# Peptides against a protein of PDB entry 7BDX: the designs that were tried, part 50

Target 1, 212 residues: chain A of PDB entry 7BDX
Amino acid sequence: EMGAAACTLLWGVSSSEEVVKAILGGDKALKFFSITGQTMESFVKSLDGDVQELDSDESQFVFALAGIVTNVAAIACGREFLVNSSRVLLDTILQLLGDLKPGQCTKLKVLMLMSLYNVSINLKGLKYISESPGFIPLLWWLLSDPDAEVCLHVLRLVQSVVLEPEVFSKSASEFRSSLPLQRILAMSKSRNPRLQTAAQELLEDLRTLEHN

## One batch from the design tools (peptide; aimed at target 1 I121)

Design b2_p18_4_s1 (made by RFdiffusion4, then SolubleMPNN; from b2_p18_4, 10 letters changed)
Fold by OpenDDE base, seed 4:
Structure b2_p18_4_s1 (fold): chain B 212 residues (1-212), chain C 212 residues (1-212), chain A 18 residues (1-18)
Amino acid sequence: as target 1 above (212 residues)
Amino acid sequence: as target 1 above (212 residues)
Amino acid sequence: MPELLPERERLQEELEAE
């Protein structure tokens, strides 16, 4: 319980850029983020067995960890740190997103997707993520999630790929051949305005790429 | 391990006044500090059994917690918070300092004493601590510690009491009757310059009080 | 092309309220 409480506070204060810099400026950052990945992985692996309550200390702890990663990734130096020094964590996040079933651990998925999106702002980060094995299939797997928030963040991540010609060109063939167009079209008609807008914008961006 | 790492990072960033304000401005502060006291208490109670390595994750965790409390107490709003909203934590710290044997958990004692000293900067905090049952005997118990750093922080806390007439007047009789003068005199001759200075200054302050 | 904007985690209160 204490660990979860401490981590939750750390998550809260990590919303400050200065705090993120302080975290990364210390000598404990590498170890912290290494263990973070392991902890998140352990949590996800445990889900298939015992129905852990969504409100458990364990879930709160992992949410806080994911939140910290997200906030770190929101800062330029944080992105650089993650991409250069914590690649295993990024790999783990991608893995966990693949290991979770549609509708499973929605809030955790959202946080992890937010972290990946933030990392994608850095060209090096975007390259790293997009070149990860199974990345494109993972996007479509995640896009099958019934949760609108999950889908929203998937679409945003997809858009990050599409908006970077250097990255998109490398995977354009696979992307086009596997694109769940009907699914995205359905989202463009969603009652959720954020999801609707994201889907529409992505469709426009995709159309632009076909004409260029 | 992850809990200890997270708490250690929180400790590090709590050195910033802005971070302390952020911690206290949230809705989780009360719960956090409540559990902090319990965790520290549990740790100390466990020491009589298994020789826990000083470098264990558990010890690091508790040190980080004590460090956070110290940093919070260093800030005016933090002192106010602790004295008004986390009295049980202060009581616990006092209790733990009494429960520990001379030479036992030196680093933890130092951190806890630092926190109490910081709290003592606030008149209300000083009043609260000094009016705690057994406070004066506790000071002398702690002053018997063979560790110079522990003794230094005890002397500083004693000085905080002595330098506040309103507080000292209430306990002056008990203080004078139980004062380990020979012990303090011995410290004034210490090879540790910080301890030496603190002891000398306290002796001067005590002399001033006898003449007024 | 629209500039990608970083998002800070603001969902803590929402996650805790649920």
Scores: peptide ipSAE 0.028, ipTM 0.805, DockQ to the pose 0.068
OpenDDE base, seeds 1, 2, 3, 5: peptide ipSAE 0.042, 0.019, 0.028, 0.026; ipTM 0.813, 0.796, 0.800, 0.800; seeds 1, 3 fail the geometry check

Design b2_p18_4_s2 (made by RFdiffusion4, then SolubleMPNN; from b2_p18_4, 10 letters changed)
Fold by OpenDDE base, seed 1:
Structure b2_p18_4_s2 (fold): chain B 212 residues (1-212), chain C 212 residues (1-212), chain A 18 residues (1-18)
Amino acid sequence: as target 1 above (212 residues)
Amino acid sequence: as target 1 above (212 residues)
Amino acid sequence: MPELLPERERLQAREAAE
């Protein structure tokens, strides 16, 4: 309980750039983010048997951790830190996103995807994520999720790849050959306006790339 | 481990006034400080049998909690919050200081005493603490500690009482009748310069009060 | 300086309202 409360407060204050700088300026940042990855991994591994109530202290604890990572990644120095000094955490997030089943731990997936999206704002971060083994299949796996919010954030991450020619060129063949176009088209007709817009924008970007 | 790491980071960033304001501005502050008191109490109660290694994760966790309270109390709005909305925490700190034996958990005692001292900067806080049952005997109990740092912070708290006529007048009779003058005199001859100075200043303040 | 991708906005995670 106390740990969850502390993490939740830390998550709340991590919305401030100055707090992120303070977290990273200390000698404890490396250890914290290492433990973060391990804790998230342990949580996901525990799901195979027990219906963890979404409102459990453990779940809230992990949500707070994912939120902290997202807020750190929202800041330039935080992105640099994650990409340079906490690559294992990024690898862990990618792994966990692959291990979770469609519809499983939706809130956690969303937060993890938001963190990766923030990391992708930095070219170095985008390159690192996109060059990870199984990255493209992972995107399509995640896009098969029934949750609209998960799909929205997957589309945003896909768009980050598509909008960067240097990154897209390296995987263009695999990307085009495996693109779930019908799924994206279906999303462009969604009743969810955010998902609809994201899918439409991505389709427009893809059309532009095919004609260039 | 993760809880201790989160608390430690929160402690570090709580040195900022803006972070304290952010912590208190949220709807989770009350719960956090309630759990803080409970956690500290649970820790102290666990000491009766197990030599908790000072470097244990549990000890570091509790130290971080006490540090957070101290940093919150260092800010005006934090003092107001503690005195108005978290009196149970203050009561718990006073209780725990009474339950700990001389020489036991020195670092924790110091942090708790620092928090109470910070609270005493506010007249309302000083009144609340000094009017607590057994407060004067508690001060003398704490002053019997073999640790110079503990004694230093006790003397500082005693000085806060002595320097406030409105507070001192209410307990002057009990204070004068029980004052461990010989102990304070001994401290004024300490090789520790901070302790020596604190004891000398207090003795001077006391002499002034006797002549008025 | 780290190269930032233009036209991409950061996301902040907010606590769920209790």
Scores: peptide ipSAE 0.054, ipTM 0.820, DockQ to the pose 0.229
OpenDDE base, seeds 2, 3, 4, 5: peptide ipSAE 0.026, 0.049, 0.036, 0.055; ipTM 0.818, 0.821, 0.821, 0.824; seeds 2, 3, 4, 5 fail the geometry check

Design b2_p18_4_s3 (made by RFdiffusion4, then SolubleMPNN; from b2_p18_4, 12 letters changed)
Fold by OpenDDE base, seed 2:
Structure b2_p18_4_s3 (fold): chain B 212 residues (1-212), chain C 212 residues (1-212), chain A 18 residues (1-18)
Amino acid sequence: as target 1 above (212 residues)
Amino acid sequence: as target 1 above (212 residues)
Amino acid sequence: MPELLTERERLQEREAAE
């Protein structure tokens, strides 16, 4: 209980750029993010047993950890740190997103996807995650999720890839061959306005690339 | 391990006034400080068994918690919060200081004493802690500690009481009757310059009160 | 400084969880 409470507070205050800088400026950051990945992985691996209630202290702890990573990645120096010093954590997040089943741990998926999106704003970060083995299949695996928020953040991440010509060119063939176009088209007709807009914009971006 | 790491980071960033305000401005503060007291108490109660190594994750966690309380109490709004909304925590700290034996958990004692001192800067806080049952006997119990840092912070806390006429007048009789004068005199001759100075100043303050 | 993506993405540069 106490761990979850403390970590939740840390998550909340990490929304401040100054706090992120303070975290990263210390000598504890590397260890913290190493253990973060391990803890998240341990949690996901434990899910195949008894349905750990989403409202457990453990769940709250892991949510807070994922939130901290997201907040760190929201800052330029935080992105640099993650890409340069904590790539193992990025690998872990990608792996965990692949390990989770559609509809499973929706909130955690959303947070992890948000963190990846933030990392993708750094060109080096975008290159790193998009060049990860199985990245494109992973996107489609995630896009099959019934949850609108999961799908929304997948679309946003896909857009980040598509909008960077250098990165997209490397994966364009695989992307085009495996694109779940019908699924994205369906999302463009969603009643969820955020999902609808994201899908529509992505479709427009893809059309633009086909004509160029 | 993860809990201790997260809490340690929270401790570090809580040195900022802005972070303290952020913690207290949220809806989680009350719960956090409630659990803080419980966790610290649980730790101290567990010490009577196997010598929990001071370097354990649990120890680090509790140190961080005590540090957070100290940092919160270092800020005016934090003192107000503790005195108005988390008196149970103050009671817990006083109780724990009484439960620990001389020489036991020195670092924790120091942190808790620092927190009490910070609270004592608020007149309402000073009144509250000094009016707590057994406060004066507790001071002497703590002052019997062989550790110079513990003794130093006890002397500073005693000085806070002595320098406030309203508060001191209420306990003056008990204070005078039980004052470990020989111990304080010995400390005024300490090779530790901080302890020496604190003891000397307190003796001067006490002399001034006797002549007024 | 690390390179950032397109202007559209720069407008969405920060997505804080909390």
Scores: peptide ipSAE 0.021, ipTM 0.800, DockQ to the pose 0.199
OpenDDE base, seeds 1, 3, 4, 5: peptide ipSAE 0.024, 0.024, 0.024, 0.024; ipTM 0.806, 0.808, 0.806, 0.809; seeds 1, 3, 4, 5 fail the geometry check

Design b2_p18_4_s4 (made by RFdiffusion4, then SolubleMPNN; from b2_p18_4, 9 letters changed)
Fold by OpenDDE base, seed 3:
Structure b2_p18_4_s4 (fold): chain B 212 residues (1-212), chain C 212 residues (1-212), chain A 18 residues (1-18)
Amino acid sequence: as target 1 above (212 residues)
Amino acid sequence: as target 1 above (212 residues)
Amino acid sequence: MPELSPRRLELQERLAAE
């Protein structure tokens, strides 16, 4: 309980750039984020066996960790740190997103996707993520999620890839061949305005790429 | 391990006034500090039974918690919060300081004493602490500690009381009757310059009070 | 390699998880 509370507070204050800088300026950052990845992995692995109540201290702890990663990645120096010094964590996040089934751990997936999106703002980060094995299939796997927020953040991440010609060109063939166009089209008609807009924008971006 | 790491980071960033404000501005502060007290208490209670390695994750966690409390109390709004909303925590700290034997958990004692000193900067806080049952005997119990840092912070807390006439007047009789003068005099001759100075200053303050 | 491409700058630091 105390751990979850402390981590939740840390998550909350990590919304500040100054706090992120303070976290990273210390000598404990590397270890912290290393253990973070391990903790998240352990949690996800435990889900298949135990009906872990979503409201457990463990769940809250992991959510807070994911939130911290997201907030760190929201800051330029944080992105630099993650991409340069905590690649294992990024690998873990990608792996966990693949391990989770559609509809499973929605909140965690959202946070992890948000973190990846933020990382993708850094060109080096985008390259790293997009060149990860199975990245494109992972995106489509995630896009099959019934949750609108999950799908929204998948679309945003896809858009981030599409908007970078250097990165997109490397995977353009695979991307085009596997694109779940019907699913994206369906999302463009969603009652969720955010999802609808994101899907529409992505479709526009994709059309632009086809004509160039 | 993860809990200790998170709490340690939280401790580190809590050195910032802005972070303290952020912690307190959230809806989780009350719960956090409530659990903090319980956690610290549980830890101290466990020491009598188990040779808990001072380097355990548990110890590190508790040190971090004590550090957070200290840093919160270092800020005006933090003092206000503690005195108004987390008195139970203050009670717990006072109790724990009494439960610990001389030479036991020195680092924790120092942090707790530092927190109390910071709280004592607020007149309301000073009143609350000084009016706690057994406060004066507690000070002398703590002053018997072989550790110079512990004694230093005890002397500082004593000085904080002495410097406030309104508070001191209430306990002046008990204070004078129980003052371990020989011990303080011995400290004024300490090779530790900080301890020496603190003891000398306190002796001067006490002399001034006797003449008035 | 530049840390951020011009197009990446447009994405901004948009996602804070609070």
Scores: peptide ipSAE 0.040, ipTM 0.815, DockQ to the pose 0.186
OpenDDE base, seeds 1, 2, 4, 5: peptide ipSAE 0.038, 0.039, 0.039, 0.034; ipTM 0.814, 0.814, 0.815, 0.813; seed 4 fails the geometry check

Design b2_p18_5 (made by RFdiffusion4)
Pose (drawn by RFdiffusion4):
Structure b2_p18_5 (pose): chain A 212 residues (1-212), chain B 210 residues (1-210), chain P 18 residues (1-18)
Amino acid sequence: as target 1 above (212 residues)
Amino acid sequence: EMGAAACTLLWGVSSSEEVVKAILGGDKALKFFSITGQTMESFVKSLDGDVQELDSDESQFVFALAGIVTNVAAIACGREFLVNSSRVLLDTILQLLGDLKPGQCTKLKVLMLMSLYNVSINLKGLKYISESPGFIPLLWWLLSDPDAEVCLHVLRLVQSVVLEPEVFSKSASEFRSSLPLQRILAMSKSRNPRLQTAAQELLEDLRTLE
Amino acid sequence: GEAQMRKEELAEEMAEEL
């Protein structure tokens, strides 16, 4: 209970750039981010499906962990630190997104997809994520999730890699062969404006790159 | 005059999340949200045989109080704090909406309805508001108001209550059937564009979940 | 979820009205 309360407080204060700089400056953050991935992996493996039932100081603990990772990656030196020091944590995040079934732990998936988008803002972070093993199959599969917020964060991540045609050029062929053009087109007609324009903007960039 | 000027200044700065977080600790020593409800209750009671005066120092004091409550509830931890600590203030807001006759204190009713919408974004806040005494009769009473802006913010609150699970097993199925569907339909053909669109949106949501 | 996103967006528009 005490461990989760401290992680929740740290999640609250981690929204500040001044606090994020102080976390990376203290010689204990490396251990914190290594054991964070182990705790997130342990939490996901412990779930035999079901849902989560807002596990008392267990779900709130991992949510605080993913929330901290997201708030750290939201700051320039935070996403820089993560791609240099905590590449294993990025591997764990990409692995846990594929390991989590559609509809299972939706809040955890959005927090994790938000952190991948933030790390992709760093040039090396974009290279690391896009060059990870089943990255393209993972993207199109996360789009098969019924939750609209998960779909929105998948489209924002796809748009981020698509916005760097150099990195996008390495993962050619499968981007044309396997992309769920029909699902992205359906998302460009959603009554939710943020999801609708995200898919509309991604479609504009996808059609423009195939011709230019 | 001095009290209202300081409250208006606080309403201006309360649009910042940093300021809202700073306000939530101050409620301990000076019961800011406890005495806010008393001041709002005292103001409406003082309008015995009369309606609003406006441009007054007293009018802008309560407007600033309701505006501050709304700006606090607009921040996630603000609406979280209100439903945990300031449930009496939420009771007062819901009570004063029913106590205010139609056409009386229109601006105050809109600001109050905006704060309730914001608190309803929090899961516990939605339960607390929808499970409050006389809540459905209050929605009907507020929709009988001639002012379009008040009707708009009632429809926005009703839309917020209609969306999300709320057990869904006839707990929310009966809430939808008990609404003034005729008035919502009349407001869907309204000459006020903002009101017309809110009633149209709400009608779509009522039909979607039927 | 989607309903939550709609509520938060409308709350932002309503806050601008202040």

Design b2_p18_5_s1 (made by RFdiffusion4, then SolubleMPNN; from b2_p18_5, 10 letters changed)
Fold by OpenDDE base, seed 3:
Parts: sequence; C-alpha cells; structure tokens
Structure b2_p18_5_s1 (fold): chain B 212 residues (1-212), chain C 212 residues (1-212), chain A 18 residues (1-18)
Amino acid sequence: as target 1 above (212 residues)
Amino acid sequence: as target 1 above (212 residues)
Amino acid sequence: SEAQSLLEERSRELLKEL
C-alpha cells in the first residue's frame, strides 16, 4: 500500500518538467529506472497465473511507474536520458507490449504506448524503438486490441514512424506488406472521434507516401 | 526495493516548494500521510524484535517518508496541511520519538525532530505539539540521547517553545522544574560547534525569561 | 525535424492527462 501511494504521488508530480529534471539530476535515476523495468516485467509475468485484481496495490504501483516513464519521456532531457541510459527499460516496455494479449491490461498498455510515443519524438529514440526486433509485427498485434485507446496510441506511434522518412525507409517494404489496412479503415469510421481522426490522418500520410 | 527507490525519489524532489504544493494539491495527500504514519509506526515497532539492518529497504523507505514530512513542513502551506489535516501523523511522530531509546534510530529521530521543528514555525503547530501529553518529559528524554545531532534538534525545538511566550507561559512551571540544566550546560561546552551554539543560545534565552 | 516538433507539441498535451 505505502509503496503504491508513494509511487502514485511521484507519478503526479512528475508531470512537471522541473520534477523530471530533479529526478534525472540525482544519482538514483539509473537504479530507479532499472528496477522499474524489472518490476513491470514481474507484474506482467504474474498476470497469467493469478487473477490479480486490477485494483490491487501492485497494479496501481505498476501504473504509476508507467506513468512516470511517460512523463519523463515527455521532456527532451527525459527522452535523452531514456534513449542513452535506460535502453533496457525501453526493451522491456516493447517486450511487455508483445506479451500482453488483446484486451489485457489496457491501462498499462496505454501508458506504455504513450511512453514509447514520447520517446519517438527524439529521432534517436524513434530509431531505437523502430529497429527493435519484431517492432512492426508488434504494432499490428497491438492494433488488434479491442480497446479504442490502445488502438489510438498505436496509430500515433505508427504515425511517428511514417512521418520520419529516415526511419520509415528502412522498414517501408515490411510495413507496406503487413499493413492491416482494413483495420485502419475501420478505425477511420470509429465513433470515437480521437481514434477516427488518428486513423484518417494516418491514412492520409500513407497515401502521401505512396505517391512519392 | 522498488518502493524504497520511489519514495527516495519522492523525498528528493519534495525539497521543492512547487513539488510540495503539487503533492498537497492532489486528492491523494491525506491518504498518503495517513499511511505514512502507520508505516513509520510499524517500522519502529518491528525494531525491538528483529535486528533490522539499518541499510534495509524498509529503513530507507521510512527515512524517505520522514524526509518527505520534513520537506512538507518546511513550507508554509505544508505546515498548514499537517496541522489542519494530518494531526494523527504529528501524534505518531511524537509517540515514536518517545518509543525510541537513546542511541536508537538516530537518523530517523533527527528527521522526525526536524519535521517537528518545521511544524513549530506555525504557531498553531507549536501549540499543538507543545500541548501534547508528555511533551516536556519527551524533550528531556530525547535530550539524554548520546547523539549530538539528536540533541541539537531537541534544543532547537525547545528554543521554539521558549521563544513563544504564549506557548511557554502554559508550561513554564513544568519546564523550569524539570529542565536538565546540567545537561544543557554540558552541551554548551560541546566540541560540536552547532550543538555548542544552540545550547548557549538556549541558555541565554532562558536567562532572559528568568529576569522578566 | 518538423515532424519531431509536431510530435513534441502533441506529447505535452499528454502530460496534462497523466
């Protein structure tokens, strides 16, 4: 309980750029983010066995950790830190997103996807993520999720890849060959306006790339 | 491990006034500080049984919690919050300071005493603390500690009481009758310059009160 | 890049939701 409460507060205050800088300026940041990855991994591994109540202290703790990573990645120095010093955490997030089934741990997936999106703002981060083994299959696996928020954040991450020619060119063939176009088209007709817009924008971006 | 790491980071960032305001502005502050008191109490109660390594994750966690309380109390709005909304935590800190033996958990005592000193800057806080049952005996119990830092912070808290006529007048008789004058005089000759100065200043303040 | 700047602006909005 106390750990979850402390981590939740840390998550909340990490919305401040100055707090992120303070976290990163300390000598504890590396250790913290190392243990963060391990903790998230342990949690996801435990889900297959126990009906862990989504409202457990453990779940709240992991959500807060994922939130902290997201907030750190939202800031330029935080992105630099993650890409340069905490690549293992990024690897872990990618792995965990692959391990989770559609509909499983939706909130955690959203937070992890948001963190990856934020990391993708840094070209070095986008390169690192997109060059990860199985990245494109992972995107399509995630896009099969029934949850609109999960799909929204997948589409945003896909858009980050598509908008960067240097990154997109490396995977363009695989991307085009595996693109779940019908699924994206279905999302462009979603009743969720955010999902609808994101899917429409991505389809426009993709069309632009086909004509160039 | 992860809990201690998160709480340690929260402690570090709580040195900022803006972070304290952010913590207190959230809906989680009350719960957090309630659990904080319980956690600190549980830790102190466990010390009599197990040789808890001072370097344990649990110890680090509790130190971080005490540090957070200190940092919150360092700020005007934090003092207001503690005195108005988290009195149970203040009661717990006072109780724990009484439960700990001389030389036991020195670092924790220092942090708790620092928090009480910060609370004492608020007249309402000083009144609350000083009107707690056994407060004066507690001060003298703490002043028997062999640790110079513990004694320093006790003397500072005593000074806060002495410097406030409205508070001091209520307990002046008990204070004068129980004052460990020889101990304070010994501290005024300490090789620790901070302790020496604090003891000298307190002796001067006490002399001034005897002549008025 | 222009793309990075656009994405950064969008990411700052997410900080408010967390």
Scores: peptide ipSAE 0.026, ipTM 0.825, DockQ to the pose 0.191
OpenDDE base, seeds 1, 2, 4, 5: peptide ipSAE 0.024, 0.025, 0.022, 0.024; ipTM 0.821, 0.824, 0.813, 0.823

Design b2_p18_5_s2 (made by RFdiffusion4, then SolubleMPNN; from b2_p18_5, 10 letters changed)
Fold by OpenDDE base, seed 3:
Structure b2_p18_5_s2 (fold): chain B 212 residues (1-212), chain C 212 residues (1-212), chain A 18 residues (1-18)
Amino acid sequence: as target 1 above (212 residues)
Amino acid sequence: as target 1 above (212 residues)
Amino acid sequence: SEAQARLEEESRRLLAEL
């Protein structure tokens, strides 16, 4: 209980850039984010056995950790820190997103995807994520999720790749050959306005790339 | 481990007034500080049995909690919150300071005393603390501690009481009858400059009160 | 400019709300 409460408060205050700077300006950040990755991994591995109560202190703790990572990645210095000093955490997030089945741990997936999206805002972060082994298959695996919010954040991450010519050109052939076009087209007709718009924009961006 | 890391980061960032406001502006503050008191109490109760490794994750967690309470109490809105909405936590801190033997949990005592001192900065906080059952005996019990930093913070808390006529007048007879004058005089000759000064100032303040 | 790039980055960022 107390750990989840503390981490939840830390998550809440991490929405501030000044708090992110304070977290990173200390000597504890490296250790914290190292243990964060391990804790998230341990949690996801425990899900294959016991019906972890989604409302457990453990679940709330892991959600708060994922929220903190997201909010740290929202800040320029936070992105730099993660990409330079916490690559293992990013690798862990990518791995865990692959390990989770469609419909499993939806809230955690969303937070992890948001963190990756934020990391993708700068070229170095986008390069690091996109050059990860199995990245493109992972995107399509995640896009098969029934959850609209998961799919939305996958589409946003895909868009970040597509909008960066230096990154997209490296994987353009694999991307084009594996693109779940019918799934994206279905999402462009979603009743969820955010998902609909994101899918439509991505389809427009993809069309623009085919003509160049 | 992860709980202690999260709470340590929360402690670090709680030095900011804006972070304290953010913590208190959320719907989680009440629950957090309620559990904080229980956690601190549970920790202190566990010390009578096992040699708790002072370097344990549990110890670090409790130190971080006490640090957060101190930093919240350093801020005007934090003092108001504690005195209005978290009185049980203040009662717990007072109780735990009584339960701890001289030389026991010195670092925790210092942090708890700092929190009480910060609460004592406003009249409502000072009234609440000073009207607590056994408050005066508690001060003298704590002043028997061999640790100079514990004694320093006790003297500062005593000074806060002495400097407030409305508070001091209520307990002046008990205060005068139980005052460990020889102990304070010994502290005024301490090799610790901070302790020496605090004891000297308190003796000057006490002399001023005897002449009025 | 680096300042414009920062403004664009800030416009794209996502915050995880509680």
Scores: peptide ipSAE 0.346, ipTM 0.868, DockQ to the pose 0.101
OpenDDE base, seeds 1, 2, 4, 5: peptide ipSAE 0.344, 0.343, 0.342, 0.342; ipTM 0.867, 0.867, 0.867, 0.867

Design b2_p18_5_s4 (made by RFdiffusion4, then SolubleMPNN; from b2_p18_5, 10 letters changed; failed a check: too like the target's own chain)
Amino acid sequence: SEAQELLEERSRELLAEL

Design b2_p18_6 (made by RFdiffusion4)
Pose (drawn by RFdiffusion4):
Structure b2_p18_6 (pose): chain A 212 residues (1-212), chain B 210 residues (1-210), chain P 18 residues (1-18)
Amino acid sequence: as target 1 above (212 residues)
Amino acid sequence: EMGAAACTLLWGVSSSEEVVKAILGGDKALKFFSITGQTMESFVKSLDGDVQELDSDESQFVFALAGIVTNVAAIACGREFLVNSSRVLLDTILQLLGDLKPGQCTKLKVLMLMSLYNVSINLKGLKYISESPGFIPLLWWLLSDPDAEVCLHVLRLVQSVVLEPEVFSKSASEFRSSLPLQRILAMSKSRNPRLQTAAQELLEDLRTLE
Amino acid sequence: FFDTDRETRAKEEAEEFL
């Protein structure tokens, strides 16, 4: 209970750039981010499906961990630190997104997809994520999730890699072969404006790159 | 005059999340949200045989109080704090909406309805408001108001209550059937564009979940 | 983030009211 309370407080204060700089400056953050991935992996493996039932100081603990990772990656030196020091944590995040079934732990998936988008803002972070093993199959599969907030953050991440045609050119062929053009087109007609324009903007960029 | 000027200044700065977080600790020593409800209750009671005066120092004081409550509830930890600590203030807001006759204190009713919408974004806040005494009769009473802005913010709150699970096993199935569907339909053909669109949106949501 | 759409609507309504 005490462990989760401290992680929740740290999640609250980690929204500040001044606090994020202080976390990376203290010589204990490396250990914190290594054991964070182990705790997130342990939490996901412990779930035999079901749902989560807002596990008392268990789910709030991992949510605080993913929330902190997201708030750290939201700061320039935070996403820089993560791609240099905590590449194993990035591997764990990409692995846990594929390991989590559609509709299972939706809040955890959004927090993780938000952190991958933030790390992709860093040039090396974009290279590391896009060059990870089943990255493209993972993207199209996360789009098969019924939750609209998960689909929105998948489209935002796809748009981020698509916005760097150099990195996008390495993962060619499968971007044309396996892309769920129909699902992205359906998302460009959603009554939710943020999801609708995200898919509309991604479709504009996808059609423009195939011709230019 | 001085009290209203300081409250208006606080309403201006309360649009910041950093300021809202700073306000939530101050409620301990000086019961800011406890005495806010008393001041709002005292103001409406003082309008015995009369309606609003406006441009007054007293009118802008309560407007600033309701505006501050709304700006606090607009921040996630603000609406979380209100539903945990300031449930009496939420009771007062819901009570004063029913106590106010139609056409009386229109600006105050809109600001109060905006704060309830914001608190309803929080899961516990939605339960607390929808499970409050006389809540459905209050929605009907507020929709009988001639002012379009008040009707708009009642429909926005009703839309917030209609969306999300609320157990969904006839707990929300009866809530939808008990609404003034005729008035919502009349407001869907309204000459006020903002009101017309809110009633149209709500009607779509009522039909979607039928 | 789940509440963002509703918070945005609340901000728009506040601007309109003001």

